# Peptides against a protein of PDB entry 5IXI, part 136

Target 1, 141 residues: chain A of PDB entry 5IXI
Amino acid sequence: TPLLDASSLEYLFAQGQYDLVKCLAPIRDPKTEQDGHDIENECLGMAVLAISHYAMMKKMQLPELPKDISYKRYIPETLNKSIRQRNLLTRMRINNVFKDFLKEFNNKTICDSSVSTHDLKVKYLATLETLTKHYGAEIFE

## One batch from the design tools (peptide; made by RFdiffusion4, then SolubleMPNN)

Design b2_p30_3_s1 (from b2_p30_3, 17 letters changed)
Fold by OpenDDE base, seed 1:
Structure b2_p30_3_s1 (fold): chain B 141 residues (1-141), chain A 30 residues (1-30)
Amino acid sequence: as target 1 above (141 residues)
Amino acid sequence: SDSLIGNKELLKKFFNSIPAVAESRRDTLF
């Protein structure tokens, strides 16, 4: 039987977003350079999940999403600071890739019912468990 | 070395795992 009901899952998802962004659940230390890259990309993925979940909950279509939407509010503040210190071309690339992928993913999630808000929350929390230090030990054990 | 953050292929892999993760946790945790 599931350990969490719908209300608990919704709460944990909301709290998890806050903890990730505010670094209350700090991301794990990279073991290699590639691991560091994977961590950063997973953080960007978490931003897509959070935004997509919001859009789905509000029943927003793609044209209704803000054109200037960014990952900046949905990734760890420490990572955001790191990205801001990178060169302009790198930042532009990150922004463009994020926007393109967000559009693609939202088209799939909003237009298709293949991915539910439940699936997004589960993926978010499951990723949060492995992405951060010691998060969810009392929840997922 | 240049960061691979924002790599589209990595993001695709990330999201392609969503159904599998949801399925694996459905009857146990959520």
Scores: peptide ipSAE 0.264, ipTM 0.755, DockQ to the pose 0.689
Fold by OpenDDE base, seed 2:
Structure b2_p30_3_s1 (fold): chain B 141 residues (1-141), chain A 30 residues (1-30)
Amino acid sequence: as target 1 above (141 residues)
Amino acid sequence: SDSLIGNKELLKKFFNSIPAVAESRRDTLF
């Protein structure tokens, strides 16, 4: 018997998104420069999960996604501020890679039922455990 | 300097792990 029912999982997923973006659950300190890059990439992954989950819940098709969809609202605000300070070419690269990956992932999740909204929530919360400093201490201790 | 953020291969690895992570936690917490 799972410890969390569907409603509890939905609540934790929603709250986890808020806590990550608002830095109430701050991301962990990088141990190395490469670790910092890995953290940033995982944050982008979290953005894809959040957006894809939203699209699936709303029964949205790919053409219905906003043309200006961005990771900016779905990553920690501190990271968003950091990215905004980077040069234009870097920001363009990040945006292009993100959009391409989001499209690819959504095609996979919509066309192939291999990944459910439940799977996305679980992956999101599991990643929060390792990505942030103290998240999950009460649940995963 | 160029940032490694948004590395497509790293993102692919991240998402390729979704089924395994979901399955590993399904019988415990979720």
Scores: peptide ipSAE 0.260, ipTM 0.753, DockQ to the pose 0.676
Fold by OpenDDE base, seed 3:
Structure b2_p30_3_s1 (fold): chain B 141 residues (1-141), chain A 30 residues (1-30)
Amino acid sequence: as target 1 above (141 residues)
Amino acid sequence: SDSLIGNKELLKKFFNSIPAVAESRRDTLF
């Protein structure tokens, strides 16, 4: 991927979050059932990156975030609707795994400054390129 | 077959793909 300056990264990261959630940059079609599962898990990973970036920018630890913080506002709306249609046990499992990873990622990677906000933005945008159908074509060509 | 969404190994793989995470905390994530 091309080296982007700080101003460009900030703009693209903000716009990329909006485009992913609002499905303006739709996620790619799965090639197999397993590929579909991988896509959904990558979306959850994107939510961890977005929330962690927010926390770092506000200089907050995870316990200082709202207690009901969830992936719901940070994944594609279509995926969120799909998850809500699944059974209770599945939804509980998804929520628990997400919260555990968010906590562990923050405590053992972000809190000791192993990962910067810059790293999070780069990873987020790089993942958008592969996760969505056409996002970044004009930027990363 | 149940959905594999929320699988810890898949999320772990995603996080380990971040260079800074892979180098510093690979063995401490679950």
Scores: peptide ipSAE 0.147, ipTM 0.663, DockQ to the pose 0.235; fails the geometry check
Fold by OpenDDE base, seed 4:
Structure b2_p30_3_s1 (fold): chain B 141 residues (1-141), chain A 30 residues (1-30)
Amino acid sequence: as target 1 above (141 residues)
Amino acid sequence: SDSLIGNKELLKKFFNSIPAVAESRRDTLF
């Protein structure tokens, strides 16, 4: 948020990634089946943000990103386990859609420079607040 | 229709909600 200095924002972003992946900030309970799908898609979005931020910080171009880059290390471990148990076709679709989205998003962040690392951190933390049960209640209101 | 994990439209909406993207002159991020 605009009230956070750069150091605080960087710290919260790093810690937020850790908390989400390690399920220290557990994702909220779905209200409906559709809500559950939305939550999972938001988690994939969070992975795109995190990976893109990393790429920008390292000043990597798209061809320089690992070809096997995946959401697996950037989503809640519980969700990752769940996805692993889904059928092959579903997993293939998730992987392909994620890769396509990551590529397109990176074009806007790295290539077009329309999105900054600051924007990514803010969006990540803002989403983390609503995606998880109680995270950031003392910070975000 | 029901959205599933990996739905492109949901992800697109997610990214389009980023303030920097919303403030751009482009209709959508993708």
Scores: peptide ipSAE 0.168, ipTM 0.679, DockQ to the pose 0.232

Design b2_p30_3_s2 (from b2_p30_3, 17 letters changed)
Fold by OpenDDE base, seed 1:
Structure b2_p30_3_s2 (fold): chain B 141 residues (1-141), chain A 30 residues (1-30)
Amino acid sequence: as target 1 above (141 residues)
Amino acid sequence: SDSLIGNKELLKKFFNSIPAVAEARKNTLF
C-alpha cells in the first residue's frame, strides 16, 4: 500500500464523495439480506463523515448546522431512490436516527475535537474501498 | 423483513472503528 501525502488525501476524499453519490463508484452487491442492511447503514455513516468534515472545515458549531440537514445529498443516488420508495414511517425513522447520530457524533468532532478531519478522511476512503466495487485498488494495494 | 437502516447501534459500531484507523494512518497515510 503506497503512502499518501496530505494533498493526495484531500483530493481523493473530495473525489470519493462525488464518486459515491453519483454511483461512479457503485456500491458492492450484497451477499445476503443482512449484508444489504449493513451496506445501507455504512452509507448513512459515510454521510455523517462527509457532513462532519464539512462542518469542521468551515469551523461551524452544532447550532450553525441546518436543522433540516439530510443524508439525501451524501449517499448513493441509487440508495436515495430506494429509500424514497419506502413507507412514511420507515423514512421518518431513518431521518430521526440520522439526525440524532449526526448530533451525537459532532460532539466528538466539532465540540471536543477528539476526531480530526484527517481521521474522517481516512475512515471515509477506507470504507469507500470496501463498500464499492473495486474502488481504490490502485491506491490501497 | 424490516430494514436495519437507521439502527443507532450499527452506526456506533461504524464510528467506533475510527480510532483503529487513526492508529493505522501513522504507518500508511500522511
Scores: peptide ipSAE 0.187, ipTM 0.671, DockQ to the pose 0.604
Fold by OpenDDE base, seed 5:
Structure b2_p30_3_s2 (fold): chain B 141 residues (1-141), chain A 30 residues (1-30)
Amino acid sequence: as target 1 above (141 residues)
Amino acid sequence: SDSLIGNKELLKKFFNSIPAVAEARKNTLF
């Protein structure tokens, strides 16, 4: 892989988030129903990464973030619309699981400092490469 | 009606795949 300087990595990370959410870099087509669930779970993971990165960059913990923080603005808009159409109990489960993971991951990033912002960006971009159809082909192939 | 979305094991695997987490040699995050 090509060596990316810090500025390039920051740019790619920011643009990648935008492309994912706006579906400019569409997620790959699921091969099976389970694959679809895996894709959606990866998107939720991406949301955790994005929020954690934001919190670290702003030097704040989760309690300092808006209380209505959610995955909604950090996942593909198509997925967000899909989730909104699901059963209430399903949506509640997703919300609860996400909040729990966000809290736990925050302990490993901000509190424990075992994960850096650099690590988050690398993981995010690496996941984009496999999660989306063609993103990063010229950069990571 | 029970959705598999938000599966704890899948997300755990996702986060444990972060090199820094693995390098820290800590128990599972979740």
Scores: peptide ipSAE 0.189, ipTM 0.687, DockQ to the pose 0.256; fails the geometry check
Fold by OpenDDE base, seed 2:
Structure b2_p30_3_s2 (fold): chain B 141 residues (1-141), chain A 30 residues (1-30)
Amino acid sequence: as target 1 above (141 residues)
Amino acid sequence: SDSLIGNKELLKKFFNSIPAVAEARKNTLF
């Protein structure tokens, strides 16, 4: 991964989020069922990163986040559609787990300052590279 | 059917793999 200045990193992070959600950078095809689950979990992780980064940039505390905060707008649209087709109990479980992780992670990033916005962007882009089919080939090779 | 999406252990591993966390080694995020 090349060294990027702050401005370039910010741009790539913003564009990467857009590309992931809009499936312009499509997620890789799962090789197995377990691989598919891993991919989905990584996508949820990406959502936590994106939301936490947003909160940090806006200097928002967790209680100030919208009550209906969801992963839906921060994951690939294809995955979002897939999740919507699952049964209610499964969706509830996903929502609860996501909210718990978001809460805990946000507390760590904002309150403890153990993770910076820079760290979030780096992790996001690094994950995006391996999660998607061809993203960053021109940058990371 | 049960789905492994949202698996706590997988998410934990994901966040603990953040370089800043790995380098610090002072705590885990979850």
Scores: peptide ipSAE 0.190, ipTM 0.691, DockQ to the pose 0.243
Fold by OpenDDE base, seed 3:
Structure b2_p30_3_s2 (fold): chain B 141 residues (1-141), chain A 30 residues (1-30)
Amino acid sequence: as target 1 above (141 residues)
Amino acid sequence: SDSLIGNKELLKKFFNSIPAVAEARKNTLF
């Protein structure tokens, strides 16, 4: 919640990233096929937040990061494996859409300082609470 | 089933849900 102090928020954000990627905080079960797509889209959104936060903390613009940076290290490992098993056209589409959103998010919201690292952490943790099965229940109650 | 993403509006909605972004509509992605 926004009421957490900066130190607590930083710790929870770091731990939350690890838990999501390593599937220690597993994503919730989809109720429908469309819900499954929504869950996967939110995971990609989480990757944008994580990468943007990293860039901001290092005082780097996204083009300064390695060109091979992708969502792969910032989404649940199970989802990453699923995506790798899909056909080439699907993977290309996912990569392009992700790259476009990452770039535009940086240019239009981060570069003009309309979004802070604090905002990113709050959104990340708030999404993590609803995206996963039980994560953060005791923290956000 | 359809491929992942399907509709770019889903990610747009995700980012627009960030309070700072919601207040700065002129800087929205689309």
Scores: peptide ipSAE 0.189, ipTM 0.693, DockQ to the pose 0.216

Design b2_p30_3_s3 (from b2_p30_3, 17 letters changed)
Fold by OpenDDE base, seed 2:
Structure b2_p30_3_s3 (fold): chain B 141 residues (1-141), chain A 30 residues (1-30)
Amino acid sequence: as target 1 above (141 residues)
Amino acid sequence: SDELIGNKELLKKFFNSIPAVAEARRDTLF
């Protein structure tokens, strides 16, 4: 893994978010049904990372997070479309779990400062490498 | 399967795998 300075890491993190959401870096094909579920859950995790990073960078407090915050703008558009086709109960579960998890995670990142913005960027980019097709081939080889 | 999208345990595993958490020898992030 190459050593990245702060500016390069910031750039790659921002670009990686865009590429993931816009499917310019498409998620990998699932090998099994369970693998598909794992991929989807990792995408939700990526959304939490992105939102938490944003909150930290903006010096936001937990109560200042939008009450209607959603994963929808922070996951691959293809996955978002897929979720929208699922039944109401499933969508409600996903929404509730996501919101609860986001709250818990932000307590650790914003309140406890156990995870830095640097850690979030590193985890995000490292996950992109395994989650998407051929991401970072130019960088991580 | 119980491991559907939105599974909190899977999400916890994801975040507990953050290197900074592992390096701090924390059992769980949450």
Scores: peptide ipSAE 0.288, ipTM 0.761, DockQ to the pose 0.230
Fold by OpenDDE base, seed 1:
Structure b2_p30_3_s3 (fold): chain B 141 residues (1-141), chain A 30 residues (1-30)
Amino acid sequence: as target 1 above (141 residues)
Amino acid sequence: SDELIGNKELLKKFFNSIPAVAEARRDTLF
């Protein structure tokens, strides 16, 4: 397994975000209904990681983030389309849970600095490996 | 409990694993 330097990790993180959203690295097929729910929630988690990483890199505080920030640009486009087909109450719940969790997590990353940008990139790429069908085979083998 | 998308507990579990994942993957990435 090859070791990655900081520049390589930054590149892979950026490319991984693009591949996940554009479905170039498609998410794996669910084995059960519960597995499907877990996959969708992990995608929302990936969105929180991506947004938090961006905020940390820009040295932004929570009040500086857009009030209308959403998961829509940070999850697989296929999942985004699926969510848009769900009823209004479900969509409202997803939005509220996401916003609340993003605020909570940003307190730990931006304010408390208990999690570094490095940790976010590692978690993102590690999750991407297991969340998608074939991504990361040459990176983590 | 509701295990649908947008579950706060599932998200918490996801992020509570970050320290463990970071330590486990440090030896593989760096």
Scores: peptide ipSAE 0.284, ipTM 0.734, DockQ to the pose 0.558
Fold by OpenDDE base, seed 5:
Structure b2_p30_3_s3 (fold): chain B 141 residues (1-141), chain A 30 residues (1-30)
Amino acid sequence: as target 1 above (141 residues)
Amino acid sequence: SDELIGNKELLKKFFNSIPAVAEARRDTLF
């Protein structure tokens, strides 16, 4: 297994975010309806990772995060379009769950500092490998 | 169909797979 130095990891993390959102690394096709829901929730998780990493790198405090922070810019554009087509109650639930989880997760990253930026990048890239169709095959194999 | 996206338990499972998070108390996330 190849070792990734800090600079390489930072580059791959930044590029991976762009590729996921712009669907240059498209998410895999769901095998079942439940698998589709799992994929969507993983995408929301990826948004939390990306936002938290940014906040940590900028040494931002929790109150400095925008009150209207959203997953919309941090998930695949195709998924964002799909969510916008869902009913109001569903969209409200997604927003509330995301905001609540982001707050609680940032207690572990920004406040408690039990999770490092390195941990976030590794989880993000590892998830990209399984979430997308063929991303990182040349890197992780 | 719409009831499962944004599921707190699924998000919890996702983040509990991070070693540093798994080592911490899980009940603090929700």
Scores: peptide ipSAE 0.282, ipTM 0.764, DockQ to the pose 0.239
Fold by OpenDDE base, seed 4:
Structure b2_p30_3_s3 (fold): chain B 141 residues (1-141), chain A 30 residues (1-30)
Amino acid sequence: as target 1 above (141 residues)
Amino acid sequence: SDELIGNKELLKKFFNSIPAVAEARRDTLF
């Protein structure tokens, strides 16, 4: 983990979210079919990090989170398009798994405060490096 | 074959790699 001051870390985190969603930092090419599935699930994980960070910064409680909150605005737009084209049962599974996990994770971020916003930003940026093509090479190498 | 996107176990592995999460009790999160 690189040593960054708080302001630099906040900036990089915000920019990294934008770059991932807008595909300015494109997802790396999968090496295998399983690798492709891992990449997609990591993107969903990134969405949980981003949403949880937002909730913490806004000092939101679990009941205050939108009940229909989704990964859709927090993953690469290309992946979002891909998911929309999958069958209904698959989309339902993704939605349910994501919602359940987000709820569970938020117990540790919002309720218990076991995970800090700093932890979320570091994990997000570290994952962004390996998830995308050559992103952050100048910072993390 | 079942599609692997939206795999809860993979998400668990992802978040268990966060040091703060790994230090917490597993049964309270997962």
Scores: peptide ipSAE 0.251, ipTM 0.744, DockQ to the pose 0.222

Design b2_p30_3_s4 (from b2_p30_3, 16 letters changed)
Fold by OpenDDE base, seed 3:
Structure b2_p30_3_s4 (fold): chain B 141 residues (1-141), chain A 30 residues (1-30)
Amino acid sequence: as target 1 above (141 residues)
Amino acid sequence: SDDLIGNKELLKKFFESIPAVAAALKNTRF
């Protein structure tokens, strides 16, 4: 993995978020049904990273964010549409799991400063490399 | 096979690659 300076990392992180959500960098095709589930859950993980990074940059705790904050604006639009078409029980589970994990992540990792914004950006971009079809091939080769 | 989206264990696995997060999530029951 190549070393990136702070400015390059910041730019790539911002662009990567946009590309993922707008499906300009589409997620890879699942190889199996289980792989499809893994991909979807990684997208939810990406949302946790993005929201946590935002909160840290604004020097605010997650409870200070809008009460209705969710994964919806931080995952691929195609996945968001798919989730909206699923049954109520599934949607409730996704919302609850995401909310609980985000809270726990903040309490155990962000609040004690064990993870930095740098760590979040690195994890985000590293995940983009494997989650999407061909994102960053020229950068990460 | 049931829909596994929104599985806490899968989310946990995603973050296990970060050492600090893995340590914080150790022994945590969902």
Scores: peptide ipSAE 0.246, ipTM 0.768, DockQ to the pose 0.208
Fold by OpenDDE base, seed 1:
Structure b2_p30_3_s4 (fold): chain B 141 residues (1-141), chain A 30 residues (1-30)
Amino acid sequence: as target 1 above (141 residues)
Amino acid sequence: SDDLIGNKELLKKFFESIPAVAAALKNTRF
């Protein structure tokens, strides 16, 4: 894995978010049903990373974020469409779990500055490598 | 088949690879 300077890391993080959401870097095919659930939950985790990074860059606390902020614009569009087709109770659970986790993540890690934007970008890109089909082969070889 | 999307424990596991996050989540409950 080549060394990445700060500018390169920032660029790759921004591009990676776009590629994931727009499915330009499609998520890998699940090997089992459980693997599929793991993939979906990792996508929700990626949304937490992206939102937290955004909040940190804007120096915003979680209560200052828009009330309608959700995972919907930070996960693959294909997954978002799939979630919208699921039953109401499932959608409610996803929303509640996501909001609760985002709040807890913010309170425990962001507010006390225990996690940096660098940490978030590295985790995001590392996950993107394993979550998607051959993403970043040119970067991570 | 159970729909396990939105599993809190899976989200916790996702962040355990970050040492600072793992430490913060050690004593958290949902």
Scores: peptide ipSAE 0.218, ipTM 0.759, DockQ to the pose 0.212
Fold by OpenDDE base, seed 2:
Structure b2_p30_3_s4 (fold): chain B 141 residues (1-141), chain A 30 residues (1-30)
Amino acid sequence: as target 1 above (141 residues)
Amino acid sequence: SDDLIGNKELLKKFFESIPAVAAALKNTRF
């Protein structure tokens, strides 16, 4: 991961989120069924990172976030559409698990200030590099 | 890529816990 100044990192993080969601940086093709699931999980993880970063920047506790907060705005639109094709009960299950996971992450990493916004940006971009097909080719060696 | 975060162990555990979400995603699309 390149050493970037704060302003550059902020820009790349913002652009990276946009590129991931809008599929301008498309996620890599799965090699197997399990790989496909891993990709989906990583996308959900990216959503956790993005939401957590947002909350930290706004100095908001998770309970202060909208009650309907979800991964939907923070994952690739293609994946979101795929998930929406699943039945209601499945989607509710996914939502519940995601929310619980988000809470757990916040309690374990953010509440004790063990993770900074800088850390989240770095992790997000690093994951984006491996998750997508060609993102960061000009930035990452 | 490496887990570049203030606490790598916590981040590692974070992603290791995602399989719980994976289980939910295995349900049928219909």
Scores: peptide ipSAE 0.136, ipTM 0.591, DockQ to the pose 0.036
Fold by OpenDDE base, seed 4:
Structure b2_p30_3_s4 (fold): chain B 141 residues (1-141), chain A 30 residues (1-30)
Amino acid sequence: as target 1 above (141 residues)
Amino acid sequence: SDDLIGNKELLKKFFESIPAVAAALKNTRF
């Protein structure tokens, strides 16, 4: 793994979030149906990372987060559109699972400081490389 | 086939790659 200083890591993390959500770094094409499910769930995971990082930076625990915080603004816009087209029960399930996991993640890792903002950024960027089609490809051209 | 988006186990597995998270979630049930 490359060594990044704090400033570079912070910049790449911020830019990576923008690129993922705005689909400037488009998610990879699924190879199978299960791969598609993996991709979608990884996107939800990315949302947890982003939200948790935000909460940590603001010194907020989950109960203190705004009630409108959701995965919707932290996943690719294309996926968000897809989710909105799914049936109510599916959307409810996604939302409930996400909220439950976010709560558990926050309670078990964030509150006791077992996970740092650095860890979140590294995981986010590492996932971004494999989740998207050509992230960072221009560096190697 | 069921739509597996929002699968709790998949989401859990995603975070198990982080050692600290894996330890914290080891005994957690969804």
Scores: peptide ipSAE 0.222, ipTM 0.758, DockQ to the pose 0.202

Design b2_p30_4_s1 (from b2_p30_4, 12 letters changed)
Fold by OpenDDE base, seed 1:
Structure b2_p30_4_s1 (fold): chain B 141 residues (1-141), chain A 30 residues (1-30)
Amino acid sequence: as target 1 above (141 residues)
Amino acid sequence: MSIEESNPMSEKAKKGLDEFLEKIKKRNLD
């Protein structure tokens, strides 16, 4: 795989987010029930990366982040529908864990600047490659 | 080559992101 310049990486990151959410790059099939949980966690991690990247690009500070930020727009639509069908307690747990994690992650990215937007894009695309069935077959050789 | 191999993250950033992702996996097991 060739080295990607900044413009190419930005394009691929934007397109990758769209493809993941719209299920144009479908996530891999779970091999076991535990694997299904791992896939869900990876998707939620992708949402954290995407939101954090957005916040950093907008030069937002933690107090400026909406308290009602959700994973709903940043995970595959199929997974979002699945989560909505789960019981209330499960949904509350997912929401709470996600919000807490997002806050903690943002403290380590936005606040202390230990992670750059470039790093987030690379991590996002690398995870997308392993998470989806056939994404990047021609690019990630 | 993986995109991560072709466009490597800083060592500090990579470790930090991995640690955070593992925390999510652990807390969302149920």
Scores: peptide ipSAE 0.134, ipTM 0.703, DockQ to the pose 0.595; fails the geometry check
Fold by OpenDDE base, seed 3:
Structure b2_p30_4_s1 (fold): chain B 141 residues (1-141), chain A 30 residues (1-30)
Amino acid sequence: as target 1 above (141 residues)
Amino acid sequence: MSIEESNPMSEKAKKGLDEFLEKIKKRNLD
């Protein structure tokens, strides 16, 4: 991953989020069924990073996060549609596990100054590079 | 595949982000 100045990193992070959600940077095709699940997990991880970054930028405390916050607006629209088609119990499990992990992650980021917003941007873009079909080839060497 | 691997946000998936956090913690201690 090339070294980026602060302004470039901010721009790429914002644009990367938009491109991922709007499927302008489509996620890679799964090689196997397990690979498909791994891709979905990475997308959910991207949502955690994006939400935590947002909270930190707003200088929010963990209790100030909306209780109804979810991954829906932070993952590819195609994946969101796929999840909505799954049965109720599956959707409930995904939501609960996501929220629990988000809380734990926020305890280690929002409530702990050890992780910076810069770290989150770098991790997000690095993951985006491996997750998408073309994005990494165009932006990263 | 295992039950863990077949479910979104499995322990395996969470481990990736946990390892990221641990890497950052280690960096801050150096």
Scores: peptide ipSAE 0.218, ipTM 0.742, DockQ to the pose 0.041
Fold by OpenDDE base, seed 2:
Structure b2_p30_4_s1 (fold): chain B 141 residues (1-141), chain A 30 residues (1-30)
Amino acid sequence: as target 1 above (141 residues)
Amino acid sequence: MSIEESNPMSEKAKKGLDEFLEKIKKRNLD
């Protein structure tokens, strides 16, 4: 990841979230079934990063996070549609696992000054580079 | 693949984020 000033990083992070969700930066094609699952996991991880970043920016406490918080607005719309097509039990499992991990991750970030919003932005953008087909080709060269 | 690995937010994915956090923590302690 190239060295970016704070303003550039903020811009790229915001734009990257938009591009990922709106599929303007489409996720890479899976090579295998397992690769497809890995891609989904990375997308859900991106949602955790984005939500945690939001919470930190708002200086929110853990109990202040909405109980119905979801990955739906923080993952590619195509993936969200795919998940919605799965059976109720599977969707409930995904939701529960996501919420549990989000809580744990937030505890490690919001309650730990060792992790900054800057770190989350860098991790997010670095993951976008590997997750999407052509994102940042000119930025990361 | 294992049943765990086939589900979203598998232990592998969670481990990756945890490792990221640990790297950041270690960096700040140095």
Scores: peptide ipSAE 0.174, ipTM 0.713, DockQ to the pose 0.041
Fold by OpenDDE base, seed 4:
Structure b2_p30_4_s1 (fold): chain B 141 residues (1-141), chain A 30 residues (1-30)
Amino acid sequence: as target 1 above (141 residues)
Amino acid sequence: MSIEESNPMSEKAKKGLDEFLEKIKKRNLD
């Protein structure tokens, strides 16, 4: 895979987010129950990356981030529907864990600036390749 | 060649992101 310029990377990142959420790039089939849980966790991680990238692009401070920000718009729609069908306690747990993780991650990305938007896009696309069935087959090698 | 290999992250950023992502994997979200 050739080195991507900034414009190409930006395009692929935007398209990748759309493809993941809209299930145009469907997530891979789980091999085991644990693999299924790992896939879901990876999707939630993708949401953290996407949200943090957005916050960094907007030059937001932590207090400026919406307190009710969630993974719901940043994960595959099929997964979001699945989570919404789970019991209240499970949903609360997912929400709390996600929010805590996002806060910790944002401390490193927004506050400390140890991670750039470029880094987030690269990590997002790399993870997307492994998470989905055949996404990037024509792009990645 | 993977996208990550062809577009390498800084060592500090890569390590940090991996550590955070691993924290997600270790946490029981459901």
Scores: peptide ipSAE 0.141, ipTM 0.694, DockQ to the pose 0.636

